# Peptides against a protein of PDB entry 6GMG, part 219

Target 1, 331 residues: chain A of PDB entry 6GMG
Amino acid sequence: DSDDRVTPPAEPLDRMPDPYRPSYGRAETVVNNYIRKWQQVYSHRDGRKQQMTEEQREWLSYGCVGVTWVNSGQYPTNRLAFASFDEDRFKNELKNGRPRSGETRAEFEGRVAKESFDEEKGFQRAREVASVMNRALENAHDESAYLDNLKKELANGNDALRNEDARSPFYSALRNTPSFKERNGGNHDPSRMKAVIYSKHFWSGQDRSSSADKRKYGDPDAFRPAPGTGLVDMSRDRNIPRSPTSPGEGFVNFDYGWFGAQTEADADKTVWTHGNHYHAPNGSLGAMHVYESKFRNWSEGYSDFDRGAYVITFIPKSWNTAPDKVKQGWP

## One batch from the design tools (peptide; made by RFdiffusion4, then SolubleMPNN)

Design b2_p17_4_s1 (from b2_p17_4, 11 letters changed)
Fold by OpenDDE base, seed 4:
Structure b2_p17_4_s1 (fold): chain B 331 residues (1-331), chain A 17 residues (1-17)
Amino acid sequence: as target 1 above (331 residues)
Amino acid sequence: MVLQTLSPERLKKLYGK
């Protein structure tokens, strides 16, 4: 926690939000106003609007991760993560490409690795898997039935995920979801749950035992998806930011974007909700702002990050934090 | 829990504020 972090105050349940503002092709608002929208649109439990609780407001105040936290119901564990990496492109560019003028070899390799990831394909893989999971969930009334259904679905599609260990994040994700066990949540009934997606941007060069060049320009070999499954081992992600390449330079530790369970088939039309920093209205950072971005805006990322992962978790179907359709901004 | 950390300078570059 930061000493200057502040929990936003409660907003009246029936208070309507002020209009969002356009910001670099996305809709933007202050965190207090997002709470108002959230209460009107996303707060519903069993069809009833809910005031954002103090606990939820506290979660939200943590920044971009707070947006995912409040909507997913738990702090992101990032265990079930997917990405897409073009190995052939990477090898070919390393072999045939050349560093740009003034670019070091390490910088070149880091850049080539970054460019070899495909955010859209990574997102699509996560959506594909989420769809399979949802089919496995829909008629399963215990975990055993869910797992059996899941294995059958994977076998039918000849998906490499069928070979994952029973203790893997893939198969254990549901049982490790707190809301699955809650009486007012899943109540241990898989058919009451649905798969949802969020994304994390982060830095590959986090190994402190590695070279300074990797910390500055990226580790080309880090956080690659496994072939066939697309699974990314996130165990080495410790939220360490990129190392400065020049005096006074600083980078963000991570960025989270909430997608949920939108059914829009066109990735470019999907909406991603994220925050800029933790809420510090009386500090140097100022008030937290929340952004609703289209996929293009989200997936572009920043130079702070050279990896993107798309993570699957679960929420109760009774929650409205992941509706089929998300409208950007307000009204 | 981990906070999203930004420098004021970087914030301006990323979000125009």
Scores: peptide ipSAE 0.178, ipTM 0.830, DockQ to the pose 0.756
Fold by OpenDDE base, seed 5:
Structure b2_p17_4_s1 (fold): chain B 331 residues (1-331), chain A 17 residues (1-17)
Amino acid sequence: as target 1 above (331 residues)
Amino acid sequence: MVLQTLSPERLKKLYGK
């Protein structure tokens, strides 16, 4: 019940976090303690530590999406999303494979499709594109310069993204970022912005006009990346969870993980920050917990989801919500 | 704005609560 969501109280600016505790290979803590860590580590604006505002605490209270929200400065729009799909694997498995014992054809196809996505390659693609964007941003003092730089970078790398329409989310992402236009943000200066990454796990079978089987077991054709670019059309993602396959079964609608702009080259060592549910300390769900997971823990996902996307957005360089290095847990 | 929704049963399964 969303009605029992509560905004976490303010934490004193200088209050140090309590130690995180291990949880399934992750560092885990209650949301209040994450706020403490956030204030110490991620809150800085122009190098100055900030108390998390009431608005930010409210955003955070929304759960996993709240973690991404508070760190990116905007509710995720997921417009610039990337994934990797092995089409050959998919086709071969469908042709040569067979359903497992007790597995329906629809379930088989859904599973094969899910398994044909490569989270690591999807993440890698997003990082690659983010790097290109960051280079394009570096010396651009207006959007025109940024776009010109971006096109040049793409041409140099023979990247298929160079063929995207000017109205594509790829080219429009920066100008559509609120913090880019803010005086204390980018102030319309691309060189004051940097690309950051978050990930969303979600269910493919969201089309109400499709078969019940697709809603239960996945839509093998949905949310595939475009060849060459890796772009995923997220327009049909409406945060609809997997349909139950048995009475009383329920699934999570989505999961968001915040990566930011870590420079760790080894994907397995990158840290992803996410929440378990919205904050309901007086409700059935209880207090929100925040997890800092390694990529393996994040990318494994759950049976609730059969799609993963890695999304690029932008934040001001003056923010420290996306540092080069993220230390898991506390201290 | 959309909240992360999780059933109590699923929460228990995922997080051991």
Scores: peptide ipSAE 0.234, ipTM 0.838, DockQ to the pose 0.765
Fold by OpenDDE base, seed 1:
Structure b2_p17_4_s1 (fold): chain B 331 residues (1-331), chain A 17 residues (1-17)
Amino acid sequence: as target 1 above (331 residues)
Amino acid sequence: MVLQTLSPERLKKLYGK
């Protein structure tokens, strides 16, 4: 019940976090303690710590999406999303494979499609594109200069993204970022911005006009990346969860993980920050918990989801919500 | 804006809580 959501109280700026707790190979803490860590580590604007505002605490209370929201400065739009799909593997498995014992044909096809996505390659593609964007941003003092730089970088790398329409989310992402236009943010200066990454896990079978089997077991054809670019059309993602396959079964609508702009080259060593549910300390769900997970833990996901996308957005360089290095847990 | 929704039963399954 969303009516049970509560905004966490303010934490004193100088209050140090309590130690995080281990949980299934990840670091875990209650949302109040994450706020304390956030204020010590991630809150800096122009090198100065900031108390998390009431608005930011309200955003955070929304759950996993709140973690991405507070760190990116805007509610996720998911328009610039990347993934990797092995079409040959998919076709070969459908042709030569067979359903497991007790598995329906629809369930088999859904599973094969899910397994044909590569989370690591999807993440790598997003990092590659973010790097190109950051080079384009570096010395650009207006949007026109940024776009020109971007096109040149793409041409030099023979990247298929160079063929995208000017109105594509790829080219319009910066201008559509609120913090880019803010005086204390980018102030319309691309060189003051940097590309950051977050991830979304969601269900493919969201079309209510499709078969019940697709809603229960996945739509094998939905949310595939375009060849060459890796772009995923997210327009049909309406935050609809997987349909129950048995009485009493329920699924989560989505999961968001914040990566930011870590420079760790080994994907397995990168840290992803996410929440378990919206904050309801007096409700049945209880207090929100925040997790800092390694990529292995994040990318594994749950049976609730059969798609993973890696999304690029932008934040001001003056923010410290996306540092080069992220330390897991506390201390 | 959309909340992350989770049932108490599913929470226990996923997180042991």
Scores: peptide ipSAE 0.185, ipTM 0.798, DockQ to the pose 0.742
Fold by OpenDDE base, seed 2:
Structure b2_p17_4_s1 (fold): chain B 331 residues (1-331), chain A 17 residues (1-17)
Amino acid sequence: as target 1 above (331 residues)
Amino acid sequence: MVLQTLSPERLKKLYGK
């Protein structure tokens, strides 16, 4: 029951975090301690530390999505999403592969589809696009200039994104970012904004009109990236979890991981910040914990999910929620 | 490790998603 969610109390601005705890190759801490770290490391506006506001603490308390929410400044819309899918592998495995012992045909197809996604290539594509966007933002002082720069960059790279419609999430993402329009944010100046990345894990079999098998084992055709661009149509993602395959089984609806704008070239060394569940210190779930995971740990995901997308959004450059380097844990 | 987020129904009610 989500009604037992509690907003964590305010932490003094000068309170230093306690050390994080190692957990399965990750750095783990309770949400209250993450707030302390956040205030010391990520809270800066124009170079000055800020106490996490009540509103931000409330956002954070929503769990994994809350981590992305507080750092991006808005609830994730997931419109500009990228992934990588190996169509040839998928077709070949379906044709020549066999279900495992006890595996149904639907289960086999769902598994093969899941395995045909490449998380690393998806992440790489998002980083590539974010880099292009950042170059386009750099010297643009209005949206028109940004869009012109973006088209030029894409043309120079012969990128298929240049053919996207002007109303597509790719071109409309900046104008649809609240912080871009805020006086203390972008103030309608693209050069004051930067592209950032987060990731979402979710279930493909969300169509209620589809077969029960697809809802249980995945929809092999759902949420595939478009060839050339890598764009994923996320419009059908309604945060519906995987259907139970046995009595009493339940699955999580999604998982979010915050990357931001790290410049580490080696994907395996990048740090992803995420939460385990909403904050319910007096409930059965207990206090929310925050994890800082390396890419390997993040990209591995869980059986709850068969899709991963890497999403681009924007934040003001004056925010420090997406620094060039992220240190795992504390200190 | 067990992950648990808000239910889809709750999210829809709160945010229309």
Scores: peptide ipSAE 0.122, ipTM 0.685, DockQ to the pose 0.085; fails the geometry check

Design b2_p17_4_s2 (from b2_p17_4, 12 letters changed)
Fold by OpenDDE base, seed 3:
Structure b2_p17_4_s2 (fold): chain B 331 residues (1-331), chain A 17 residues (1-17)
Amino acid sequence: as target 1 above (331 residues)
Amino acid sequence: MSLQTLSEERLKKLFGK
């Protein structure tokens, strides 16, 4: 809970950020300084720099999810999620591998499943799909035109997504984006929107009716991508953290990283922006910090999580929260 | 760093899940 959460104060529009500090390959700063950077770099609407509103600062103050929230313009719904899972590796390791010393069978299976996900391939799949969507958006001035374009693109590429239901998250994602319908956003014009990507780390063992071992060590069968499409059914993600494996141990329910629409082809050079916790400058957690991490640092994740998904949503092209190039840190 | 986010109950209250 965030009872001691505080909304960061407003920053003058012309205030420049203080330098970020390095932190294990990441660039790190306090949330107020990120607001300064955000106003200088990401705040632009129709080319005009904007002060971060009280509402946006409130969203940001919620921590890791707050970074994605303020930049995407909505609380993450995570409906259009992608991942990559190596089924052959999983089966082979289960068959021929063995638990480590002191590792239980359930722990071994959970670990093997986690290691069978390929974060880079999952990210690449999301980028591929986002590219297809962007092509479909480019000259579409109504949703019907967008959907027709999308189906054509998928057919040309022989993509399994062409077989998805019309009500699937894939086809409904645009219409379900609030900023698409806003007058100062998309105004129901797909060509005014662009696809963007963020990532969520979470725990697979969220089913309370499952075994304790699955809740502690992961559910090897949960949240796997569908073959061909790479789509992950996120409906069972209820933001439930990993169960403790020892007395006094506790885990966090999720982590979010914002990528946006960077054009850098090398995944390892892409920058992911995320926060550590909700802003509690007068509480035990302290002030919220914002991190700008390279893909290696982001995709590594934490022991709290055994799943990573790459999610597509949309923002208006008039927003600069997802520029083609993102620079790590400041200056 | 130390991650800590909203509780499940708080998220349900605020966002429906």
Scores: peptide ipSAE 0.023, ipTM 0.677, DockQ to the pose 0.082
Fold by OpenDDE base, seed 2:
Structure b2_p17_4_s2 (fold): chain B 331 residues (1-331), chain A 17 residues (1-17)
Amino acid sequence: as target 1 above (331 residues)
Amino acid sequence: MSLQTLSEERLKKLFGK
């Protein structure tokens, strides 16, 4: 029950974080200590540190989504999502592969579909697109100029995204970003914005009208990227968790990981920030913990999920929630 | 510790999602 969620208290602006602890290759800390780190490292507006506001602390308290929420400045809409799927591998494994001992056909198909996604290629695609967008933003002082620049960049690269509809999430993402319109944000000036990336893990078998097997073991056909663009239609993602396969089993709705705008070229060295659950220090779940994971740890995901998407959104360049370099842990 | 997030029902109430 999410009713026992508590908003973490304010932390003094000058309070330094306690050291993070290692946890299964990740850096881990309690949410209150993450707030301290956030204020020292990520809170800057126009170069000046800011105390995390009550609103931001409330957002953060919602768990994994809260980390992305506070750093992106908005609840994730997940509209501009990318993934990579190996169709040939999928078809070949379905044709020539066999279910494992005790594995049903539906379970086999769901597993094969999950394994046919390439997280690294999906992430790389999102980074590529974000780079194109950032180039288009750089010298654009209105949305029209941004869109023109974007079209030119895509044409030069012979990118299939150039054929997307003007109303697609790809072209509408900037105008639909609240911080773009804010006076102290983009102020309707694209050149004041930058593209950032986060990732969402979720379950494919969310269609209630589908078979129970798809809800339990995944829908092999759901949430595949479009060929050429890599775009994933996220409209059917309703945050429905995997159905239990045994009595008493329960699964989580989603997981979110914040990447931002790191410039590290090696994907394996990138840092992903995420939370375990909503903050309930007086409840059964306990205090929220924040994790900083390397890409390998993040991309592995959990059995709760069979899809991963890499999503692009925008933040003002004046924010420091997406720095070029992210250091894992503290100090 | 297992990940736990808001229920779908709660998310709908809070965020319309």
Scores: peptide ipSAE 0.022, ipTM 0.675, DockQ to the pose 0.069
Fold by OpenDDE base, seed 1:
Structure b2_p17_4_s2 (fold): chain B 331 residues (1-331), chain A 17 residues (1-17)
Amino acid sequence: as target 1 above (331 residues)
Amino acid sequence: MSLQTLSEERLKKLFGK
């Protein structure tokens, strides 16, 4: 609960960040210092630095989701999500594998399912689709032109996404982006927008009508990507955390990581920005910290989660919240 | 590192989700 949440104060526009601190192979800083970096590096609108607004600071203060929120310009809806699942590996391990010592059958199945997801391939699929979308956006000056371009690109690549329904999140994602419709954003011009990526970690066992074992150890059949497209149906994700397996154990409902539109081809060298918790400088949790992690650190996740999805949304090209190169830390 | 975020109940209250 975020009853102790506080909105960080404004930082002067020209205030330079203090050096970040190393933390388990990632760069770490307090939220106030991230605001300073954000204003210097990511705040630009039409090439001009902007002070982070009170509204943006409030969004940021919500923790891990806040980083994605402030950089994407909207609260994550997670509708256009991708993952990669190895069905053959899953089946083979269930058939030929065995529970570890002290591991229940349900725990074994949940673990095998988790391990059958490939985070790198899921991320790569999202990048591939984002690239297709960006090509479709490039010279499209209305939504109809964008959709036509998108269909042509998909046909040329023989991509299964070409068979998606017109009402699919894949085709409706742009029109459902608030910044696309804003006068100082896209202004209804697709060519002013670009695709960006963030990631969500969450729990598969969210069905309250299912067995307790699925809620504790995961639902092996939940949130799998569709074959060919890689699309994940996120409609059943209700931000419900993993159920405790022992007294006193508690789990967090989700984690979010911001990637944006980095062009680094090596996934392991990409930088993911995320927060630890909501900002509570006077509470038990303390001040919010922001982390800039390499993909390996991000994709590892926590025991709280057994699913990782890579989500596509859109921002105006005039924003600098998703640059092609992201430098880890400061200076 | 301990990750803490909004509860489901709090999110529903704040954002209708």
Scores: peptide ipSAE 0.023, ipTM 0.677, DockQ to the pose 0.084
Fold by OpenDDE base, seed 4:
Structure b2_p17_4_s2 (fold): chain B 331 residues (1-331), chain A 17 residues (1-17)
Amino acid sequence: as target 1 above (331 residues)
Amino acid sequence: MSLQTLSEERLKKLFGK
């Protein structure tokens, strides 16, 4: 029960973390030790280490979403989301493929849809867009200049995003970022901000008015990216978990992974930071653990989810929560 | 290893989602 959640205690600023442990090909540690690492590596504001505040520790304690929350500075809104879907593959598999033994038609269609998403291409699209945004930010000292730069960049690349509505999450994302408006953040200066990326795994079959089969096995038509832009309409994502397919089965709402602004060109070498559950050291779930996974480990996901989205938001350049290089584990 | 997140009801209570 979420009522067992506890905020991790403060860690001394200069306390070094204990070594991480290997876990299923990823680096793993308890949340308290992650706080120690975070203070040494990611806490810097204007080059100065900071102790994780009580508020930040509270955010972190919420599990996987907490990792993204503390590093992005805000609870994920998920509005500017990207994915890649192979429509030809989907159609071909539906036409030429057959359900496995014991697999229902609905289960087959849901599986084929899930497999038609390409996590790597979705991630690459988000990185491409983030790069364009960063170029637009670089010399822009007000929002108008940023938007003008962004439109020019998109035009030069013949990017379909140039046709998005001015009110779309794409163009409104910066102005809707709290840290952009903060005096010690962007201070309304786009050139002080940078684009960052996180990922969300979630369930497609969230429509309560749909068939039970869609809720159990997925909605093949839900949360597909728009052609050309790669944008996913996340408005219908209400954190509803997959419906049980058998008695006693249960699924969780979502998973979040923090990437930030790593410059590693090889997707397989990028590091994704995420948590397992809310911190309940005195409860049945136990202490929260934090994982630093390579993209392969992250993108594999869980059976709880059949969608992955890569989301862009912004943080001040003065923050070190999204460094160019992320080292897996400790030391 | 098990992934556990907040329930929908709890999220609504905490964050209005």
Scores: peptide ipSAE 0.023, ipTM 0.673, DockQ to the pose 0.084

